# Peptides against a protein of PDB entry 5EIB, part 183

Target 1, 366 residues: chain A of PDB entry 5EIB
Amino acid sequence: VDLEPGTMDSVRSGPFGQIFRPDNFVFGQSGAGNNWAKGHYTEGAELVDSVLDVVRKESESCDCLQGFQLTHSLGGGTGSGMGTLLISKIREEYPDRIMNTFSVMPSPKVSDTVVEPYNATLSVHQLVENTDETYCIDNEALYDICFRTLKLTTPTYGDLNHLVSATMSGVTTCLRFPGQLNADLRKLAVNMVPFPRLHFFMPGFAPLTSRGSQQYRALTVPELTQQMFDSKNMMAACDPRHGRYLTVAAIFRGRMSMKEVDEQMLNVQNKNSSYFVEWIPNNVKTAVCDIPPRGLKMSATFIGNSTAIQELFKRISEQFTAMFRRKAFLHWYTGEGMDEMEFTEAESNMNDLVSEYQQYQDATAD
Target 2, 366 residues: chain A of PDB entry 5EIB as posed
Amino acid sequence: VDLEPGTMDSVRSGPFGQIFRPDNFVFGQSGAGNNWAKGHYTEGAELVDSVLDVVRKESESCDCLQGFQLTHSLGGGTGSGMGTLLISKIREEYPDRIMNTFSVMPSPKVSDTVVEPYNATLSVHQLVENTDETYSIDNEALYDICFRTLKLTTPTYGDLNHLVSATMSGVTTCLRFPGQLNADLRKLAVNMVPFPRLHFFMPGFAPLTSRGSQQYRALTVPELTQQMFDSKNMMAACDPRHGRYLTVAAIFRGRMSMKEVDEQMLNVQNKNSSYFVEWIPNNVKTAVCDIPPRGLKMSATFIGNSTAIQELFKRISEQFTAMFRRKAFLHWYTGEGMDEMEFTEAESNMNDLVSEYQQYQDATAD

## One batch from the design tools (peptide; made by RFdiffusion4, then SolubleMPNN)

Design b2_p19_8_s2 (from b2_p19_8, 9 letters changed)
Fold by OpenDDE base, seed 5:
Structure b2_p19_8_s2 (fold): chain B 366 residues (1-366), chain A 19 residues (1-19)
Amino acid sequence: as target 1 above (366 residues)
Amino acid sequence: SYEEMQKRREALIEELKAK
């Protein structure tokens, strides 16, 4: 789905364009112009029914519909505005199904789109209410991983999207291979989301290795475990050491000893015990899938529900507030039928979310 | 004007990059 035809033509001409049904390509002509309100109230609203018709058709073809997975950016107008409109409409029609998102967070290091903080804040407001699980894929963190860890001097969207694809492949492993931990979206939610609003995940993928170091790096369970829990390896620009893990899932892939995985996972929990809440018992879950990812002997994928995710929301909120206090660019949103009150509601709800994470961070076992 | 809008955009981008 896109509000611009050119993106769809790029997907169709791509190496995997033929895996999608032609009738499942729904697109507009005018685009959202990086405006959330244009995506949500005007151009996106004109297209949403055509998308819902496709969603219904595909849902009816499922033997057992678990839920929906949306991949979108929060900085642009289409992914943010129309994406959140779609989430709302799907939630209304399928209230008993899981809504899962891969939400790409904006960064000034990656984009010069000045209104991204508005689009992100307005999107987060919708995601708090209408999603059950959100993987926070932060362009800030992706850029920093590319630059610092992968030693890419000039990270590209291709480099960032490679990390996104690896992460998405990792977190969906248990859904794609039977007999694993979190084998369905609902089990994932039950294990990962202790409180309904606190459903924003910090993903991570290991191994991340620079091209120059690949030949010298052994892939071992200890090294994967160590890298997976490293703050520099998080796909969200938050330091887990500044918060506490509510829940964690670790997904190992490849031929390895389950005993060695359990030993290393116990060791990393014990070493980092101060960074876990003590009042959620058995809050770390581990899975091992014998099928490695393509091109690797083994990998590990991390999913963290951490109160440190508030750092991401604080960053967006600070950028939002800096523009909103000056009423900068608001006329582009209000001109598309949006009320200025929705900005203050979205800001308030995101600040409430930050406060909720802080409350559970400061909570001790009685 | 378009030029005034561009100057405001550039100033806001720099303010956002400095946070």
Scores: peptide ipSAE 0.000, ipTM 0.278, DockQ to the pose 0.021
Fold by OpenDDE base, seed 1:
Structure b2_p19_8_s2 (fold): chain B 366 residues (1-366), chain A 19 residues (1-19)
Amino acid sequence: as target 1 above (366 residues)
Amino acid sequence: SYEEMQKRREALIEELKAK
């Protein structure tokens, strides 16, 4: 789905374009112009029914519909505005299904789009209310991984999207292979989301290795486990050491000893015990899938629900406030039918979310 | 470069303050 036709043509002409049904390409003509309000109230609202018709058709063809997965950006107008409109409409029609998102967070290191803080804040407001699980993929963190860890001198969107793809493949492993921990979206939510509003995850992936070092690196369970918990491998631009994990899931892939995995997972939890809440018992879950990722012998994927994720929302809020105080570009949103009050409500709800994370960070076992 | 992107963003923000 896109409000611009050119993106759909790129997907169709891509290496995997033929795996998608032609009728499932729904697109507009005008685009959102990086405006959330165009995505949500005007251009996106004109297209949403056509998308819902496709969603219904594909849902009816499922033997067992668990829920929906949306991949979108929060900085743009289409992914943010129309994406959140779709989430709302799907939630209304399928209230008993899981809504899962892969939400790409904007960064001033990666994009020159000035209105990204508005689009992101308005989107987060919708995601808090209408999603069950949101993987926060921060372009800031992806850029830093590409530059610092992968030693890419000039990271491209292709390099960032490669990390996104590896992470998405990792976190969905349990859904794609039978007999795993978190084998369904609902079970993942039960294990990862202790509080309904606190459903924003920091993903991480291992191994992250520069091309020059790949040939010299032994992939071992201890090394994967250590890297997976390293703050530098988080795909959200927050430091887990500045908060506390509410819940964690680790997904190992490849042929390895379950015993060795359990030992290493216990060791890393013990080393990082100060960064976990003590009042949620058994808050770390581990899965092992014998099938490695393509091109790797083994990998580990991390899913963290941490109160440190508030650093990401604080960054967006600070940028939002700096623009909103100046009333910069507000006329572009109000001209599409938005009220200025919707900005204030979205800012308030995001600040409330930050406060909720802080409350649970400071909570002790009674 | 990151520094060039930051300078472009700062310049755009200054252009927006002037309107």
Scores: peptide ipSAE 0.014, ipTM 0.380, DockQ to the pose 0.020
Fold by OpenDDE base, seed 2:
Structure b2_p19_8_s2 (fold): chain B 366 residues (1-366), chain A 19 residues (1-19)
Amino acid sequence: as target 1 above (366 residues)
Amino acid sequence: SYEEMQKRREALIEELKAK
């Protein structure tokens, strides 16, 4: 789905474009112009019914519909505005299905789009209410990984999207292969989301290796485990050491010893015990899939529900507040039918979410 | 046809599971 036809043409002409049904390409003509309100109330609202018709048709063809997975950006108008409209409409029609998102967070390091803080804040408000699971893919973290870890001097969107695709492949492993922990979206939600509003995940992927060191790096379970828990390898720009993990899932792929995985996972938990909440028993889940990702002998994917994710929301909130206090660009949104109150409500809900994460961070076992 | 694309998708999924 897109409000611009050119994006859809790029997917169709791409190496995998032929795997999608032509009728499932739903697109507008005008785009959202990086305006959440155009995506949510005008241009997106005109297209949403056509998307819902496709969603219904594909849902009816499922033997067992678990839920929906949306991949979208929060900085643009289409992914943020129309994406959250779709989430809302799908939630209304399928209230008993899991809503899962891969939400790409904006960063000034990657984009100069001045209104991204508005689009992100308005989107986060919708995601808090209408999603069950949200993977926070932070462009700032992706850029920093590309630059610092992968040693890319000038990271490209291709480099960032490679990390996104690897992470998405990793977190969906249990859904795609039989006999795994978290084999369905609902089980993942039950294991990862102890509190309904606290459903924002920090993903991570290992191995992350620079081209210059790739030849010399042995892929071992200890190295994967160590890298997966390293703050520098989180796909969200927050430091897990500044918070506490509520829940963690680790998904190993490749031929490895389950015993060695369990030992290393226990060791990393014990070493980092101060960064876990003590009042959630068995809050770390481990899965092993014998099938490695393409081009790797083994990998590990991390899913963290951490109170440190509040750093990401604080960053967005600070940027939002700096613009909103000046009423900068508000006329672009109000001109599409939005009220200034919707901005204040979205800011408030995001700040409440930050406060909730902080409360659970500070919570002690009685 | 949609059926041909579904078969291609299934085949690709199976190929991606085997790799």
Scores: peptide ipSAE 0.000, ipTM 0.276, DockQ to the pose 0.014
Fold by OpenDDE base, seed 4:
Structure b2_p19_8_s2 (fold): chain B 366 residues (1-366), chain A 19 residues (1-19)
Amino acid sequence: as target 1 above (366 residues)
Amino acid sequence: SYEEMQKRREALIEELKAK
């Protein structure tokens, strides 16, 4: 789905374009112009019924519908505005199904779109209420991985999207292959989300490898375990050491010893015990899949529900507040039928979410 | 047909899982 036709043509002409049904390409003509309100109230609202018709048709063809997975950006108008409208409409029609998102957070290092903090704040407000689980894929973190870790002097969208693809492949491993841990979206939510609003995940991946980089060294289980808990391997620009893990899932891929995995996972928990909440028993889950990712002998994928995710929301909130206090660019949103009050509500709800994370960070076992 | 497209999609998904 897109409000622009050119993205659909790129997908259709791509190496996997034939995996999608032609009738499942729903697109507009005008785009959202990086405006959340165009995506949510005007251009997106005109297209949403056509998308819902396709969603219904595909849902009826499922033997067992677990839920929905949306991949979208929060900086652009289509992914942010229309994406959150679509989530709301699907939630209304399928209230018992899991809503999962891969939400790409904006960064000034990646895009010059000045209104991204508005689009992101308005989107987070909707995601807090209408999703069950959200993977925070932060363009700030992706850029920093490419530039600082992978030593790419000029990171491209291709480089960032390679990291996104590796992460998405990692976190969906338990859904795609036989396994006991998180075998469906509902089990993932039950294991990872102790409180309904605190469903924003920090993903991480090891090894970090750029597209076209030859891997000269096979990683070991100890090296994978150490790297997956390193803040430099996180796809969200947060330091886990500034917060506490509520829940963790670790997904190993490739042929390795289960005993060695369990030993290394115990060792990393013990070394980092101060960064876990003590009042959630058995809050670390581990899965091993014998099937490695393409081009790797082994990998590890991290899913963290950490109170450190508040650093990401604080960054967006600070950028939002700097613009909103001056009423900068608001006329572009209000001109599309949006009320200025919705900005204040979205800011308030995101600040409440930050306060909730801080409360649970400071909570001790009684 | 719709059914032929679904079978092709399933075959492509299985090919992608095997890689």
Scores: peptide ipSAE 0.000, ipTM 0.303, DockQ to the pose 0.015

Design b2_p19_8_s3 (from b2_p19_8, 12 letters changed)
Fold by OpenDDE base, seed 3:
Structure b2_p19_8_s3 (fold): chain B 366 residues (1-366), chain A 19 residues (1-19)
Amino acid sequence: as target 1 above (366 residues)
Amino acid sequence: MYEKLKEKEEKRIAELKAK
């Protein structure tokens, strides 16, 4: 789905364009112009019914519909505005189904789009209320991984998207292969989301290796485990050491000893025990899939529900507040039928979310 | 503590969905 037609041709011409049904390409003509309100109230609102018709059709064809997965950017107008409109409409029609998102957070390091803090804040407001699971993929973290870890001097969107795709493949492993931990979206939510509003995940993928170092790096369970829990490996721009994990899932892929995995996972938990809440028992889940990802002998994917995720929301909130106090660009949003009150509501809800994370961070076992 | 907090949050969410 897009509000621009040119993206559809790019997908169709891609290596896997034929796996998508032609009728499932829904697109507009005008685009959102990086405006959440165009995506949510005007251009997106004109297209949403056509998308919902496709969603219904595909849902009816499912033998067992677990829920929905949306991949979108929160910095743009289409992914943010129309994406959250779509989430709201799907939630309304399918209130008992899981809503899962891969939400790409904006960063000034990647994009100079000045209104991204508005689009992100307005989107987060919707995601807090209408999603069950949100993987926070932060363009700032992706850029830093590309630059620092992968040694890419000038990271491209292609480089960032490669990390996103690896992560998406990793976190969906348990859904795609039978007999695994978190074999369905609801079970994942039960294991990962102890509190309904605190459903924002910090993902990570290992191995991440620079091209120059690939020949020298052994892929071992200890190395994968160590890299997964490294703060520099997080695909959200948060330091886990500044918060506490509520829950963690680790998904290993490839031929490895389950005993070795369990030992390494126990060791890393013990080493990092101060970074876990003590009042949630058995809050680390581990899965092993014998099937490696393409091109790797083994991998590990990390999913963290950490109170440190508040750093991401604080960053966005600070940027939002700095713009909103000046009433910068507000007329672009209000001109599309958006009420200025929605900005203040979104800001308030995001600040409440930050406060909730902090409360649980400071909570004791008593 | 956890169970009480969870129950409180679940109640809050239920109240929001009923609006």
Scores: peptide ipSAE 0.006, ipTM 0.360, DockQ to the pose 0.035; fails the geometry check
Fold by OpenDDE base, seed 4:
Structure b2_p19_8_s3 (fold): chain B 366 residues (1-366), chain A 19 residues (1-19)
Amino acid sequence: as target 1 above (366 residues)
Amino acid sequence: MYEKLKEKEEKRIAELKAK
């Protein structure tokens, strides 16, 4: 789905274009112009019914519908505005189904779109209320990984999307291979989300290796475990050491010793015990899948529900406040039928979310 | 079990690429 036709043509002409049904390509002509309000109230609202018709058709064809997975950006008008509209409409029609998202957070390092903090804040407001689990894929973190870790001097969207695809493949491993931990979306939510509003995940992936160092890197369980818990391997731009883990899932892929995995996972928990809440028992879950990802002998994927995720929301909030206090660009949103009050509500709800994370970070076992 | 799943997935991917 897109409000621009060019993206659909790129997907259709791509190496996997034929895996999608032609009738499932729903697109507009005008785009959202990086405006959340165009995506949510005007251009997106005109297209949403056509998308819902396709969603219904595909849902009816499912033997067992678990829920929905949305991949979208929060910086652009389509992914942010129309994406959150779709989430709301799908939630209304399917209130008992899991809503899962891969939400790409904006960064000034990646895009020069000035209004991205507005689009992101307005989107987070919707995601807090209408999703059950959200993977935070932060363009800030992706850029930093590409530049610092992968040694790419000029990271491209292709480079960022490669990291996104590796992460998405990792976190969905348990859904694709039977007999694993978190074998369905609901079980994932039960294990990872102790409080309904605190459903934003920090994903991480290992190995991350520069092209020049690939030939010298040993892929071992200890190295994967260490890198998976390293802040430099996180796909969200926050330091886990500045918060506490509420819950963690680790997904190992490839042929390895379960005993070695369990030993290394225990060691990393013990070394980092101060960064876990003590009042959630058995809050670290481990899965091992014998099938490695393409091109690797083994990998580890991290899913963290950490109070450190508030650093990401604080970054967006600071950028939002800097513009909103001056009412900069607001006329572009209000001109599409949006009320200025919705900006204040979205800012307030995101600040409340930050406060909730801080409360649980400071909580002790009674 | 995993070898069968791998073979099935590889076959599926090959069929999708051949279209």
Scores: peptide ipSAE 0.000, ipTM 0.325, DockQ to the pose 0.013; fails the geometry check
Fold by OpenDDE base, seed 5:
Structure b2_p19_8_s3 (fold): chain B 366 residues (1-366), chain A 19 residues (1-19)
Amino acid sequence: as target 1 above (366 residues)
Amino acid sequence: MYEKLKEKEEKRIAELKAK
């Protein structure tokens, strides 16, 4: 789905374009112009019914529909505005199904789009209310991983999208291979989301290795475990050491000893015990899938529900507030039928979310 | 403290469902 035809042509002409049914390509002509309100109230609103018709058709073809997965950016107008409109409409029609998202957070290091803080804040307001699970894929973190860990001097969208793809493949492993932990979206929600509003995850992937070091790196369970819990490997730009894990899932892929995995997972929990809440029992889950990802002997994928995620929301909120106080570009949004009050409501809800994370961070077993 | 936070969240959910 897109509000511009050119992106669909790129997907269709790409190496995997034939995986998608031609009738499932739904696109507009005018785009959103990086405006959330165009995506949500005007251009996106004109297209949403056509998307819902496709969603219904595909849902009816499912033997057992678990839910929906949306991949979108929060910085642009289409992914943010129309994406959140779709989430709302799907939630209304399928209230008993899981809504899962892969939400790409904007960064000034990656994009010069000035209004991204508005689009992101307005999107997060919708995600807090209408999603059950959200993987926070932060362009800030992806850029830093590419630069610092992968030693790429000038990270490209291709480099960032490679990390996104690896992460998405990792977190969906248990959904794609039978007999694993979190084998369905509902089980994932039960294990990962102890409080409904606190459903924003920090994903991570290992191994991350620079091209120059690949030949010298042995892939071992201890190394995967160590890297997976390293703050520098988080796909969200927050330090887990500044918060506490509510829940964690670790997904190992490849032929390895389950005993060794359990030993290393126990060791890393004990070493980092101060960074876990003590009042949620059995809050770390581990899965092992014998099928490695393509091109690797083994990998590990991390999913963290951490109160440190508030650092990401604070960053966006600070940028939002700085623009909103000046009423910068507000007329572009209000001109599309948006009420200015929605900016204040979105800001308030994001600040409430930050406060909720902080309360659980400060909570003790007493 | 956990029980108080749980009660607060349950109350919030109840208020949202009553809307």
Scores: peptide ipSAE 0.015, ipTM 0.410, DockQ to the pose 0.033
Fold by OpenDDE base, seed 1:
Structure b2_p19_8_s3 (fold): chain B 366 residues (1-366), chain A 19 residues (1-19)
Amino acid sequence: as target 1 above (366 residues)
Amino acid sequence: MYEKLKEKEEKRIAELKAK
């Protein structure tokens, strides 16, 4: 789905374009112009019914519909505005199904789009209310991984998207192979989301290795486990050491000893015990799939529900506030029928979310 | 079901490596 036709043509002509049904390409003509309000109230609202028709058709063809997965950006107008409109409409029609998102967070290091803080804040407001699980994929973190860890001098969107795809493949492993931990979206939510509003995850992936060092690196369970818990490998630009994990899931892929995995997972939890809440028992879950990802002998994917994620939202909020105080570009949104009050409500809800994370960070066992 | 999916995924990976 896009409000611009060119993106759909690129997907269709791509190496995997044939895996998608032609009728499932729904696109507009005008685009959103990086404006959330165009995506949500005007251009996106004109297209949403056509998307919902496809969603209904595909849902009816499912033997067992668990829920929906949306991949979108929060900095742009289409992914943010139309994406959140679509989430709202799907939630209304399928209230008993899980809504899962992969939400790409904007960064000034990656994009020159000045209105990204507005689009992101307005989107987060919708995601807090209408999603069950949101993987926060932060372009800030992706850029830093590409530059610092992968030693890419000039990271491209292709390089960032490679990390996104590896992470998405990792976190969906248990969904794709029955009999694993978190084998369905609802079970994942039960294990990962102790509080309904606190459903924003920091993903991580291992191994992350520069091309120049790949040949010299052994892939071992201890190394994967250590790297997976390293703050430098988080796909969200927050330091887990500045908060506390509410819940964690680790997904190992490849041929390895379950015993060794369990031992290493226990060791890393013990080493990092100060960064976990003590009042949620058994808050670390581990899965092992014996099928490695393409091109690797083994991998580990991390899913963290951490109070440190508030650093990401604080960054967006600070950028939002700096723009909103100046009323910069506000007329572009109000001109699409949006009320200025909705900006204030979105800012307030995001600040409330930050406060909720802080509350649970400071909570002790009674 | 799992073993069939495993075999299918292994086959897919092998085909993708052969390209």
Scores: peptide ipSAE 0.000, ipTM 0.266, DockQ to the pose 0.012

